Peptides against a protein of PDB entry 5CWW. Designs and how they scored, part 17

Target 1, 194 residues: chain A of PDB entry 5CWW
Amino acid sequence: VPKLQGPFDFDLNPEDEQDDEVELKDIYVIGEKPRVADLMRGEEEELEMMKEDQHNGLSLNIICLLSTSGQVKICLDIDGVEAQWLPPRSKNKRLFAPPPEPPSLLTFQTFDTLKPAEVTPDGWPMFSEDATSPYSFYVTHPAGITYISLTPWVFRLESELQSDSEAGTEFRIDLLAKGQGSERDRIFTQTRTQ

## One batch from the design tools (peptide; aimed at target 1 F111 T113 K115 A117)

Design b2_p14_7_s1 (made by RFdiffusion4, then SolubleMPNN; from b2_p14_7, 5 letters changed)
Fold by OpenDDE base, seed 1:
Structure b2_p14_7_s1 (fold): chain B 194 residues (1-194), chain A 14 residues (1-14)
Amino acid sequence: as target 1 above (194 residues)
Amino acid sequence: SPRVTRLPSSSSTP
């Protein structure tokens, strides 16, 4: 059964209030890497393989949103972060746990895949996977194809999330968000035959 | 060779 994802509360930066008018056309989800603690219940062989790969990816779900204009928003599931830093609340089976709050999404990066002159009202850009990397994908539009890679920041973000230093983590994550963006390369451009 | 054109980062000016 596909889990209905949503409603998501977007913790939009107050500058993103203008984005309520953005018509979304596609959604692409990159699942979190398995938690080491969850792997310890499974096959020991899978745990060894995952320890050797120094590039095990991000411990948070990534949600990519694509608008009609070819704008991509990279959102992070921050409830996964809070769950890692909160010591496991003692299993006091309070029979009345309030329903889990909807997952909060942090907008980490926003960027365009189209030039303003390439945007069309009837445009339907679409995500597609890269078979070579879970952190790379394509945006296809009638005007062209754009390659996107999250690798410039995803491993640095993971290193910050795994740091034992609670002090200044939020500040360092904000610096990462404002720093080196995702790789974004137009691999194909459709020549308008006049 | 397909010209890989790096799109300029839309600087969202704060």
Scores: peptide ipSAE 0.019, ipTM 0.579, DockQ to the pose 0.057
OpenDDE base, seeds 2, 3, 4, 5: peptide ipSAE 0.010, 0.016, 0.017, 0.017; ipTM 0.549, 0.562, 0.558, 0.566

Design b2_p14_7_s2 (made by RFdiffusion4, then SolubleMPNN; from b2_p14_7, 6 letters changed)
Fold by OpenDDE base, seed 1:
Structure b2_p14_7_s2 (fold): chain B 194 residues (1-194), chain A 14 residues (1-14)
Amino acid sequence: as target 1 above (194 residues)
Amino acid sequence: KPRVTRLPPSSSTP
């Protein structure tokens, strides 16, 4: 039986003390690139072809959070949320290993999809997938539709994660977060008929 | 043609 996971700790930058006020309306999860090495046990040739394609995606799960205000938070699952199963009801008093620390999500980017004048208290923005790319999606609000693409940074982040040097990984990720942001294109704007 | 407008970078970069 799958274990309910959470709560997630958000490693939010301490400057985001305002996160307690963010009313979330939707969540969008981009699953990690399947560990093809684990799935393709026996097809070594197909594994090599899949390793050469540098465009195969990110080895981390991406959690996108959407607020009433149309703010999007892009969070990375750096600890790897593994599918936890309920332990079998074995009667053996295995010493309570301390419960594993809850997985921490790293807030990688925060951005708006709405202008302040477009925000409404009853607004319910929603995510929808882009059928053409796993790293692109839409935010739909009554005021308009925004296309979002994570492609400007996802492949660079993957290249850093694949580097053999664990030293300075956090610093390199921080530099990427401060670098080229996600693409945000308003594709439709609803004209308020006065 | 649908007018595509790139949104400016939000000032709320952490």
Scores: peptide ipSAE 0.064, ipTM 0.696, DockQ to the pose 0.057
OpenDDE base, seeds 2, 3, 4, 5: peptide ipSAE 0.061, 0.063, 0.058, 0.063; ipTM 0.683, 0.694, 0.691, 0.693

Design b2_p14_7_s3 (made by RFdiffusion4, then SolubleMPNN; from b2_p14_7, 6 letters changed)
Fold by OpenDDE base, seed 5:
Structure b2_p14_7_s3 (fold): chain B 194 residues (1-194), chain A 14 residues (1-14)
Amino acid sequence: as target 1 above (194 residues)
Amino acid sequence: KPRVERLPPSSSVP
């Protein structure tokens, strides 16, 4: 049974209160890929399909947020990382499990898909999937279509998340966030017929 | 072929 992921409570960090109220128009979620070790408990047929995809995906959910201005925020669900750090709570069935804490979202990257002159008050940009890659997608706006790819960093981030070295992980993730941005290619531009 | 234009890096470093 596919677990319906969501609703995500976006605890938008209150520090974002100083930037002009970014009106969000769309959300795109890239689900985590199951670890090969977790699949070894399942039927042998699912194991063969994941071995052919030489690119092991990210073990975290990616949440993409799109504003009216064509700004994209790439957020990571880091609860999967925290779950590794939480000592396995001893099986003492406290009958009152506290409500699951809202998912901790880390803003990893922010970028634009529109030029300032293309931004319109009535703009309604939308996400759409790329059938060829789970880590690529399109942003469609009345001004044009932009191809986005997360592949420049997503596989490097996964390699850091699988590293046993705790003390350097935060520093290496910060270097990845500041380093190679997502690929952004305008594939179509609507010529304004004046 | 549609001319692909790579957008410049956003100057908004958080």
Scores: peptide ipSAE 0.189, ipTM 0.767, DockQ to the pose 0.055
OpenDDE base, seeds 1, 2, 3, 4: peptide ipSAE 0.187, 0.181, 0.187, 0.186; ipTM 0.765, 0.761, 0.762, 0.764; seed 3 fails the geometry check

Design b2_p14_7_s4 (made by RFdiffusion4, then SolubleMPNN; from b2_p14_7, 5 letters changed)
Fold by OpenDDE base, seed 1:
Structure b2_p14_7_s4 (fold): chain B 194 residues (1-194), chain A 14 residues (1-14)
Amino acid sequence: as target 1 above (194 residues)
Amino acid sequence: MPRVTKLPGSSSTP
């Protein structure tokens, strides 16, 4: 029987620990790129045709969290989501292995999609996918629609994760997190008809 | 530390 995924621990910045009171309204998940080489094991001729497209994505799951305030948190699943199964009902109580530690989510970026004057307590912002890119999406709120793209950093992060140089990878990832953020464009603003 | 990017024009008055 499949087990539900979670709970997840959030590795939040100390500055983001105050956000435990933030009511989440939506979750958007961008799955890791498929390991085509692992999927096509034994089909080496077809794998050569697909190698050109294998460069286009992140090997980590991305979890986007959306608050009532229109704040977006971009979290990375560094540990990877493995399919969990309930242990077989073996009548032999062989030794409670401690439950595995819950997977941790790294908070990579946090940003607003709404102005403070646009925030409403009853606001229900929602994610929607972009049909043109798996790393782009929209946040829809009654005040307007914001386009978001992760493309400025996703491919750079992947290049760092695939680098043979383990030395300084953490530092380079921290520089990416502090560097160029996600693109944000307010594509529509609802005119308050007075 | 995750980068918090506020929208342009959200002056956090101190």
Scores: peptide ipSAE 0.005, ipTM 0.359, DockQ to the pose 0.295
OpenDDE base, seeds 2, 3, 4, 5: peptide ipSAE 0.000, 0.000, 0.000, 0.000; ipTM 0.339, 0.340, 0.328, 0.310

Design b2_p14_8 (made by RFdiffusion4)
Pose (drawn by RFdiffusion4):
Structure b2_p14_8 (pose): chain A 174 residues (1-35, 56-194), chain P 14 residues (1-14)
Amino acid sequence: VPKLQGPFDFDLNPEDEQDDEVELKDIYVIGEKPRNGLSLNIICLLSTSGQVKICLDIDGVEAQWLPPRSKNKRLFAPPPEPPSLLTFQTFDTLKPAEVTPDGWPMFSEDATSPYSFYVTHPAGITYISLTPWVFRLESELQSDSEAGTEFRIDLLAKGQGSERDRIFTQTRTQ
Amino acid sequence: APPADAPGTLREWR
């Protein structure tokens, strides 16, 4: 039985989130690819409100177990800092009028690319893609350049990143 | 259920 890791702290998490934004209904994870795509796990979170949150596993989740009984507890040991994810982006997929209080939006994988996926909700369906943004970040991680890292990363963070488009809307039908 | 042109806007954060 491996150690339960969490609750993960969301670095740069949006402040003043509403109840239907904090409440989660689905999770979709795009695993890191071997060193084609991003060498990081991408953790996608879907709230009741239809809010989608794109998180990056900067630290890297790895194999962990609780300590053996052989280990003696040390008083002057530091407290274990909670595990962390980097909140890259957060966006709505529903208008306020489309949010149902007990709605169950769902993630769905795209057959052609793991970096594209769908959100389904009684209000409609939404296509989402993280490309080419995830490729641009990977190229910087593999960069052969001696310098310019902070400069290039600043442009990437200023980039709009993921793209999202509604493909279907259900009208006056619950 | 609301009409297709229901009022409201989408939000985004970074």

Design b2_p14_8_s1 (made by RFdiffusion4, then SolubleMPNN; from b2_p14_8 with A1M T9E W13F)
Fold by OpenDDE base, seed 1:
Structure b2_p14_8_s1 (fold): chain B 194 residues (1-194), chain A 14 residues (1-14)
Amino acid sequence: as target 1 above (194 residues)
Amino acid sequence: MPPADAPGELREFR
């Protein structure tokens, strides 16, 4: 039986601690790049053909959070949150396993998709995928549609994560976060017919 | 076409 996961600890930047009052309306998850080598273990001939088609992608899960205000938070799953299963109903209460540490999500970027005048309490913004890239998506609100692309940083982040240095991953991510932000373009604005 | 009104400022990760 699948286990309900959470709560997640957000490693929120101290500047984002004031966002505890933000009502979330949608979640968009970009899964880690499939390790085709792990999935095709024993099919070496098909694996060689698929290595060329291994689209560059991030080895971390990305969790995008969308608030009522149209604020997007881009969070990285550094700890590798995997699907958890409830243990089989074995009657041996190990009553003394420490609670598993809650998985931590690193807040990588926070940005608005709406102007303050476009924010409505009933707007209910939603994510939608871009069929052209797993690292691009749309935020739809009654006021308009915003295109978002993570491509400016995601491939650089992957290159840093593939470096054999386990130490300082957080520091490398912080440096990349301060570099190139996500692309954000308003592709449609709803004209209020007066 | 009116300039596509830039969505709110990017808050940089600090």
Scores: peptide ipSAE 0.017, ipTM 0.502, DockQ to the pose 0.250
OpenDDE base, seeds 2, 3, 4, 5: peptide ipSAE 0.014, 0.011, 0.012, 0.010; ipTM 0.483, 0.469, 0.461, 0.480

Design b2_p14_8_s2 (made by RFdiffusion4, then SolubleMPNN; from b2_p14_8 with A1M T9E W13Y)
Fold by OpenDDE base, seed 2:
Structure b2_p14_8_s2 (fold): chain B 194 residues (1-194), chain A 14 residues (1-14)
Amino acid sequence: as target 1 above (194 residues)
Amino acid sequence: MPPADAPGELREYR
């Protein structure tokens, strides 16, 4: 039986304790690129072509959170959601397995998709996929539609994660987060019909 | 004229 994963502990940067409980309205998950190496146990030639596709996606899950205000938080599942299988009911495994630590989500980027004048208390922003790119999506709100692309940083982050040096990974991720962020383009703005 | 984009900048929280 798959264990329900959650709640996620957001290491919300304690400085971003704006006491305004950011009411989440939607969640969009970009799954980790399947480790093709684990699936392709037998076709060496196709593995070489997939290594040449410089567009190897991120090996981490990306969790995008959308608030009523149109704020997007892009979070990384660094610990990896290891599929925790419920241990088989063997009578002898000790009652004191420490509770699995909740997966730590790193907030990589936070940004608005709505201007302050577009925010409404009854606003219902929603995510939608981009069928052309796994790392791009739309935020739809009554005020407009915003295109978002993670491509400016995803491939750089993956290259850092593939580096043999575990040492300083957190520091390198922090440098990437301070660098070029996600692309964000308003593709449609609703005209206020009077 | 395209509708005047609502006043204000889209915030990025860094």
Scores: peptide ipSAE 0.258, ipTM 0.753, DockQ to the pose 0.422
OpenDDE base, seeds 1, 3, 4, 5: peptide ipSAE 0.253, 0.254, 0.256, 0.249; ipTM 0.751, 0.749, 0.734, 0.749

Design b2_p14_8_s3 (made by RFdiffusion4, then SolubleMPNN; from b2_p14_8 with A1M T9E W13R)
Fold by OpenDDE base, seed 4:
Structure b2_p14_8_s3 (fold): chain B 194 residues (1-194), chain A 14 residues (1-14)
Amino acid sequence: as target 1 above (194 residues)
Amino acid sequence: MPPADAPGELRERR
């Protein structure tokens, strides 16, 4: 039985001093793509064909959070939310493994999809998938629709995660976050008919 | 003239 995962500790970048209690309205999860190398550990012959699909997605889960204000937080599950199985009902008393530390979500990027004048207290923005890319999605609000793409950084991040050096992964991710962020484009704006 | 709705810059919050 899959264990309910959470609560997630959000390591909010300390520079987000806006302790505005972000009322979350929606969550969008981009599941990790299995590493081709880990899948192929049994089948050496298929490794050659899948190396050509150079756009194997991110090996980390991405958790997108959407607030009432249209703020999007892109969070990365760096530690890997290992599918915590409820311990099998095996009656063998051996060792309280300390409860696995709650998975730390790194806030990679935070951005607004709404203008201050478009924010409403009863706003209910929602995520929707992009059928063309697993790393792109839309934020729909009555004021407008915003396209978001993680593609500017996701493949670069994956290349860093595939490097033999696990040490300093967080630091490299922070450098990527400070670099080219997610693509954000307002594809539709509802004109308020006055 | 209605006030030109200042193009509210979609702020990137760093």
Scores: peptide ipSAE 0.062, ipTM 0.658, DockQ to the pose 0.338
OpenDDE base, seeds 1, 2, 3, 5: peptide ipSAE 0.052, 0.045, 0.037, 0.049; ipTM 0.676, 0.628, 0.642, 0.670

Design b2_p14_8_s4 (made by RFdiffusion4, then SolubleMPNN; from b2_p14_8, 4 letters changed)
Fold by OpenDDE base, seed 2:
Structure b2_p14_8_s4 (fold): chain B 194 residues (1-194), chain A 14 residues (1-14)
Amino acid sequence: as target 1 above (194 residues)
Amino acid sequence: MPPADAPGELKEYR
């Protein structure tokens, strides 16, 4: 279990200075795909399955944040990106390694799962996994259930992260974020009993 | 009839 231990510095776009303290109610973490190199020590059979699944998942952790209002923020752990591109810092055991900087979370996408009329002060939205896909999940609320899938962008992002060209990676990620976002489908709406 | 979805669009923040 990756212990997400630390304050997340959200590089919130300064334009999202809506002073409305988005009260977080739930967190859902999609772990990074296992590194092929770490799997190569164990079972050759898992490696064949990972090669046949041409759609190996994202090499970054995804952190989904859910507010009381049913707002979802999809965040990426970017420290994983920098670690792939930085040449292994020479093993100079500086006796004072500064405390590990908190993981830098990039907000990739933000969207609502509830309409304004469905938002209640006592609402308890919750994440739940989709057993059929690691990149799909549900948001449940008393007003309804919303299916979310990250598949429209996650594999494209992974292809960019695997590119040999460091040049323009940030620009290409920004283009992906502005492109086709997550799938979002309301699969159930509760009839408001008067 | 499926219950009439509450009025309004689901906002995306970009």
Scores: peptide ipSAE 0.250, ipTM 0.759, DockQ to the pose 0.392
OpenDDE base, seeds 1, 3, 4, 5: peptide ipSAE 0.248, 0.234, 0.245, 0.245; ipTM 0.751, 0.731, 0.739, 0.760

## One batch from the design tools (peptide; aimed at target 1 L106 L161)

Design b2_p15_1 (made by RFdiffusion4)
Pose (drawn by RFdiffusion4):
Structure b2_p15_1 (pose): chain A 174 residues (1-35, 56-194), chain P 15 residues (1-15)
Amino acid sequence: VPKLQGPFDFDLNPEDEQDDEVELKDIYVIGEKPRNGLSLNIICLLSTSGQVKICLDIDGVEAQWLPPRSKNKRLFAPPPEPPSLLTFQTFDTLKPAEVTPDGWPMFSEDATSPYSFYVTHPAGITYISLTPWVFRLESELQSDSEAGTEFRIDLLAKGQGSERDRIFTQTRTQ
Amino acid sequence: MTLAEKLAELVKKRK
């Protein structure tokens, strides 16, 4: 039985989130690829409101177990800092009028790319893609350049990143 | 720290 890791602290998490934004209904994880895609796990979170949050696993989740009984507790040991994810982007997929209080939106994988996926909700269906943004970040991670890292990263963070388009809307039908 | 700073830190760590 491995150690339960969490609750993960969302670094740069949007402040003043509403109840239907904090409440989660689905989770979709795009695993890191071997060193074609991003060498990081991407943790996608879907709220009741239809809000989607894209998180990057900067620290890297790895194998962990609780300590053996052989280990003696040390008083002057530092408290274990909680695990962390980096909140890259947060965006709505529903208008306020489309949000149902007990709605169950769902993630779906795209057959052609793991960096594309769908959100399904009684209000409609939405296509989402993280490309090419995830490729641009991976190229910078593999960069052969001696300098310019902070400069190039600043442009990538200013980039709009993921793209999202509604493909279907259900009208006056719950 | 900003998002850009966090990402830059990651790139520097990897290098």

Design b2_p15_1_s2 (made by RFdiffusion4, then SolubleMPNN; from b2_p15_1, 4 letters changed)
Fold by OpenDDE base, seed 4:
Structure b2_p15_1_s2 (fold): chain B 194 residues (1-194), chain A 15 residues (1-15)
Amino acid sequence: as target 1 above (194 residues)
Amino acid sequence: KSLAEILAELVKRRK
C-alpha cells in the first residue's frame, strides 16, 4: 500500500511569500536520472548507454509547483524523496522511531508566469510537458502560455554534483544560485478584446 | 543559509 507522503517543508521560501496563502493548483515532477555510478553497481551490461545518459539529466528530483496566481516554484528534492510504501505489518511493535524529519524541498527559484492583471480568482493554470525536453515545460492559463526551461542550470548543477574536483565548485555554485537561470518565455498571450 | 551554501553543501555531501 502506498504511504501518503508529506507534509513537505520548503527551504528558502521567500519571506514575503506567506506559504499559507499560496493556493497550489498543479505540480510537475521531473524525476531524477540515475547516476551511472549507482546503476553500474547493479547492471554491468548497460555501461555504454548510461555514459551518454550521465550528461542528460539531474540526479535530483525537481518539483515544480504552480499557484492559482501563476507563480511557479522550482524546488529541488535534496533529501531524495522516494515512493514510500507502508511497511508490511510486521507484528513486532518496533518502538516508534521518532518520525523522521519531514523531507525538505529546496526552493531554487520562484517566478510569475502571469501579470497581476491576468490573475483571476478562478484561474486554473496548469503544467504541461514539453515532449522535446524533460527539463522544459509549459504553464497554460486562459491569459496565456508560458514556456519554461530549466536546461540553463540543470546540467551545470549536475556537473557540479558529479565533479571529482572541489576546485572552483563554490564559485560556480554561487554563480548558479545568483543566476537563477531558468528560461521563461511567454509564447502566447490571449488578447482581451477591449 | 543561502541557496548557494545549501547547494555547496549538497555537492560536498555527494562527493
Scores: peptide ipSAE 0.576, ipTM 0.946, DockQ to the pose 0.791
OpenDDE base, seeds 1, 2, 3, 5: peptide ipSAE 0.575, 0.567, 0.568, 0.574; ipTM 0.946, 0.945, 0.945, 0.946

Design b2_p15_1_s4 (made by RFdiffusion4, then SolubleMPNN; from b2_p15_1 with K13R)
Fold by OpenDDE base, seed 4:
Structure b2_p15_1_s4 (fold): chain B 194 residues (1-194), chain A 15 residues (1-15)
Amino acid sequence: as target 1 above (194 residues)
Amino acid sequence: MTLAEKLAELVKRRK
């Protein structure tokens, strides 16, 4: 039986966003790409062919959250949240294990996909995948459609995660964190006929 | 901690 997971703690959540006030409408998860080196432990010959695949994704899950207001929050699963199953009822549940600390999601970026005038109380924005890229998606709202791509930073972050050298890492990470972040483009706007 | 610091820590833990 699947175990209900949560609550999640949002690390570096913007101070102005009281988590309690943001009504989430949708969630979009980009699963981590397995580290080839970890999968191929013991198969040396296939390691060389799959090194090219190491550049094809982030070794972290990405959790995208979408609010009623069209706010997108991009979070990184830094703790490696895995699907949890209810353990078989083994009798010896140590009743007194302190609940594990809730897993933390690192808030990488928060941005709006809607203008204030486009926000409606009954708005129901939704995520949809981009068939051409696992790191791109759309936010669809009655007011418009926004394309989002994580590609500007995802591969750079993965490169740092996989790098053997610490030289310059802090600088590159600083540039990544201070950069433009995700690409965001309003590809369609519903014209309100006044 | 800043985002950069958190990411740097993450990178360090993964190496």
Scores: peptide ipSAE 0.571, ipTM 0.945, DockQ to the pose 0.785
OpenDDE base, seeds 1, 2, 3, 5: peptide ipSAE 0.566, 0.567, 0.567, 0.569; ipTM 0.945, 0.945, 0.945, 0.945

Design b2_p15_2 (made by RFdiffusion4)
Pose (drawn by RFdiffusion4):
Structure b2_p15_2 (pose): chain A 174 residues (1-35, 56-194), chain P 15 residues (1-15)
Amino acid sequence: VPKLQGPFDFDLNPEDEQDDEVELKDIYVIGEKPRNGLSLNIICLLSTSGQVKICLDIDGVEAQWLPPRSKNKRLFAPPPEPPSLLTFQTFDTLKPAEVTPDGWPMFSEDATSPYSFYVTHPAGITYISLTPWVFRLESELQSDSEAGTEFRIDLLAKGQGSERDRIFTQTRTQ
Amino acid sequence: SHRERVLAALKKALA
């Protein structure tokens, strides 16, 4: 039995989130690829409101177990800092009028790319993609350049990143 | 490392 890791702290998490934004209904994880795609896990979170949150596993989740009984507790040991994810982007997929209080939106994988996926909700269906943004970040991680890292990263963070487009809308039908 | 600088720079740019 491995150690339960969490609750993960969302770095740079949007402040003043509503109840239907904090409440989660689905989770979709794009695993890191071997060193084609991003060498990081991407944790995608779907709220009741249809809000989607794209998080990056900067620290890297790895194998962990609770300590053996052989280990003696040390008083001057520092408290274990909670695990962390970096909130890269957060965006709505539903208008306020489309949000149902007990709605169950769902993630679906795209057959052609793990960096594209769908959100399904009684209000409609939405296509989402993290490309090419995830490729740009991976190229910078593999960059052969001596300098310019902070400069290039600033442009990437200013980039709009993921793209989203509604492909279907259900009208007056719950 | 380079990777750590890139990820730290990304986190800073997003703040």

Design b2_p15_2_s1 (made by RFdiffusion4, then SolubleMPNN; from b2_p15_2, 4 letters changed)
Fold by OpenDDE base, seed 5:
Structure b2_p15_2_s1 (fold): chain B 194 residues (1-194), chain A 15 residues (1-15)
Amino acid sequence: as target 1 above (194 residues)
Amino acid sequence: SKRDAVLEALKKALA
C-alpha cells in the first residue's frame, strides 16, 4: 500500500520573526514524470504509452507556493520523493528509523503576480490548473488573473537531467537558473469602479 | 551520477 506522504508539515519555525516571512495561502504541485531509464525496467506495454509523453515532462516534482501578497515561488524537489513503502508488519520491533529527512526544496524562481497597490488584506490569491498544459497554471485574485507557464525552462532542464555528457552542462544550467524563464501574463484586471 | 552533477550545478547556480 503506497504510504500517503502528507500533509507536508512545512515546519515554518515560528521563532524566526524575520520581517520577510511570506504568509503562504496556497500550494500547487506538478508531479514528476517517470524517467525513461526507470521505465525500461518495467513491462513493455506501459512503455509504449509513456514514450509519447516521456519528452513532455520533468523528472522532478515542482512545488509552487503562493503568498497573500501574490508572490509565487517555484520550487524543485531535488532529492526525489523516494516512494516510502509502508514497512511490512514484521513483528520485530524495528528500531525507529530516523524520520525521513524532509525533502530538500530548491527555490528556482520567485516573482510577483500583483502590484503593491493591488494587495488587499481581504484578498485571497489561489492557484488553478490549465487544462491544456500540466506545466501551466493561473493565479486568481480579486484584482486580476495571471497566467503562468513553466514550459520555457522545464524541457531544457529535463534535457540536461537526461544528458549522457557533462560537457557544457554547468554553463547551460547557470544560464537556465539566471534566466528567470517562466512566462507570466496578466489576462484579466478588475477595474476598480471609482 | 550525471543526474547528481546536474542537480549540484543547479544548486550552486541558485545559491
Scores: peptide ipSAE 0.615, ipTM 0.955, DockQ to the pose 0.602
OpenDDE base, seeds 1, 2, 3, 4: peptide ipSAE 0.613, 0.610, 0.612, 0.615; ipTM 0.955, 0.955, 0.955, 0.955; seed 4 fails the geometry check

Design b2_p15_2_s2 (made by RFdiffusion4, then SolubleMPNN; from b2_p15_2, 4 letters changed)
Fold by OpenDDE base, seed 3:
Structure b2_p15_2_s2 (fold): chain B 194 residues (1-194), chain A 15 residues (1-15)
Amino acid sequence: as target 1 above (194 residues)
Amino acid sequence: SKRDRVLEALKKALE
């Protein structure tokens, strides 16, 4: 039986502490790709196939949150949420290790997919996957459809995570954090025929 | 680890 995990603590930037209780409507999870170090423990043949794929993903889980207002929050699981299973009912009362501290999500980026005039009380935005890329997705709302891609920064972040050199890392990470480099494109807008 | 340093730098940059 899977162990219920949570609540998740959001390290919200103090500036995002605007008390506006953002009502969440949907969650989209992009699973991590295996780390090179974890792949090195596998058979050599799997290592060669995965070396090419290793450059094509992030070794962190990404959690996207969608509010009723069409706000998207891109979060990174920096602590690594491991799948926890309830221990099999083996007779040995293993002392319940204190529940691990709830995983913290780091908010990487927040942006809106709707204009204020498009937000309606009955509006229900939803995530949908892009079959062509694991790091791209859509936000669908009655007012329109927005394409989102994380590819502009995901590969650069992974490159830093896998880098053997620390030279310039802080500078490049600062640029990543400040650049808010996710692609956002409104691909469809519902024209209300007046 | 080096990975941890990158993640700490990222956390700091997003604060």
Scores: peptide ipSAE 0.605, ipTM 0.954, DockQ to the pose 0.731
OpenDDE base, seeds 1, 2, 4, 5: peptide ipSAE 0.603, 0.607, 0.602, 0.318; ipTM 0.954, 0.954, 0.954, 0.853; seed 2 fails the geometry check

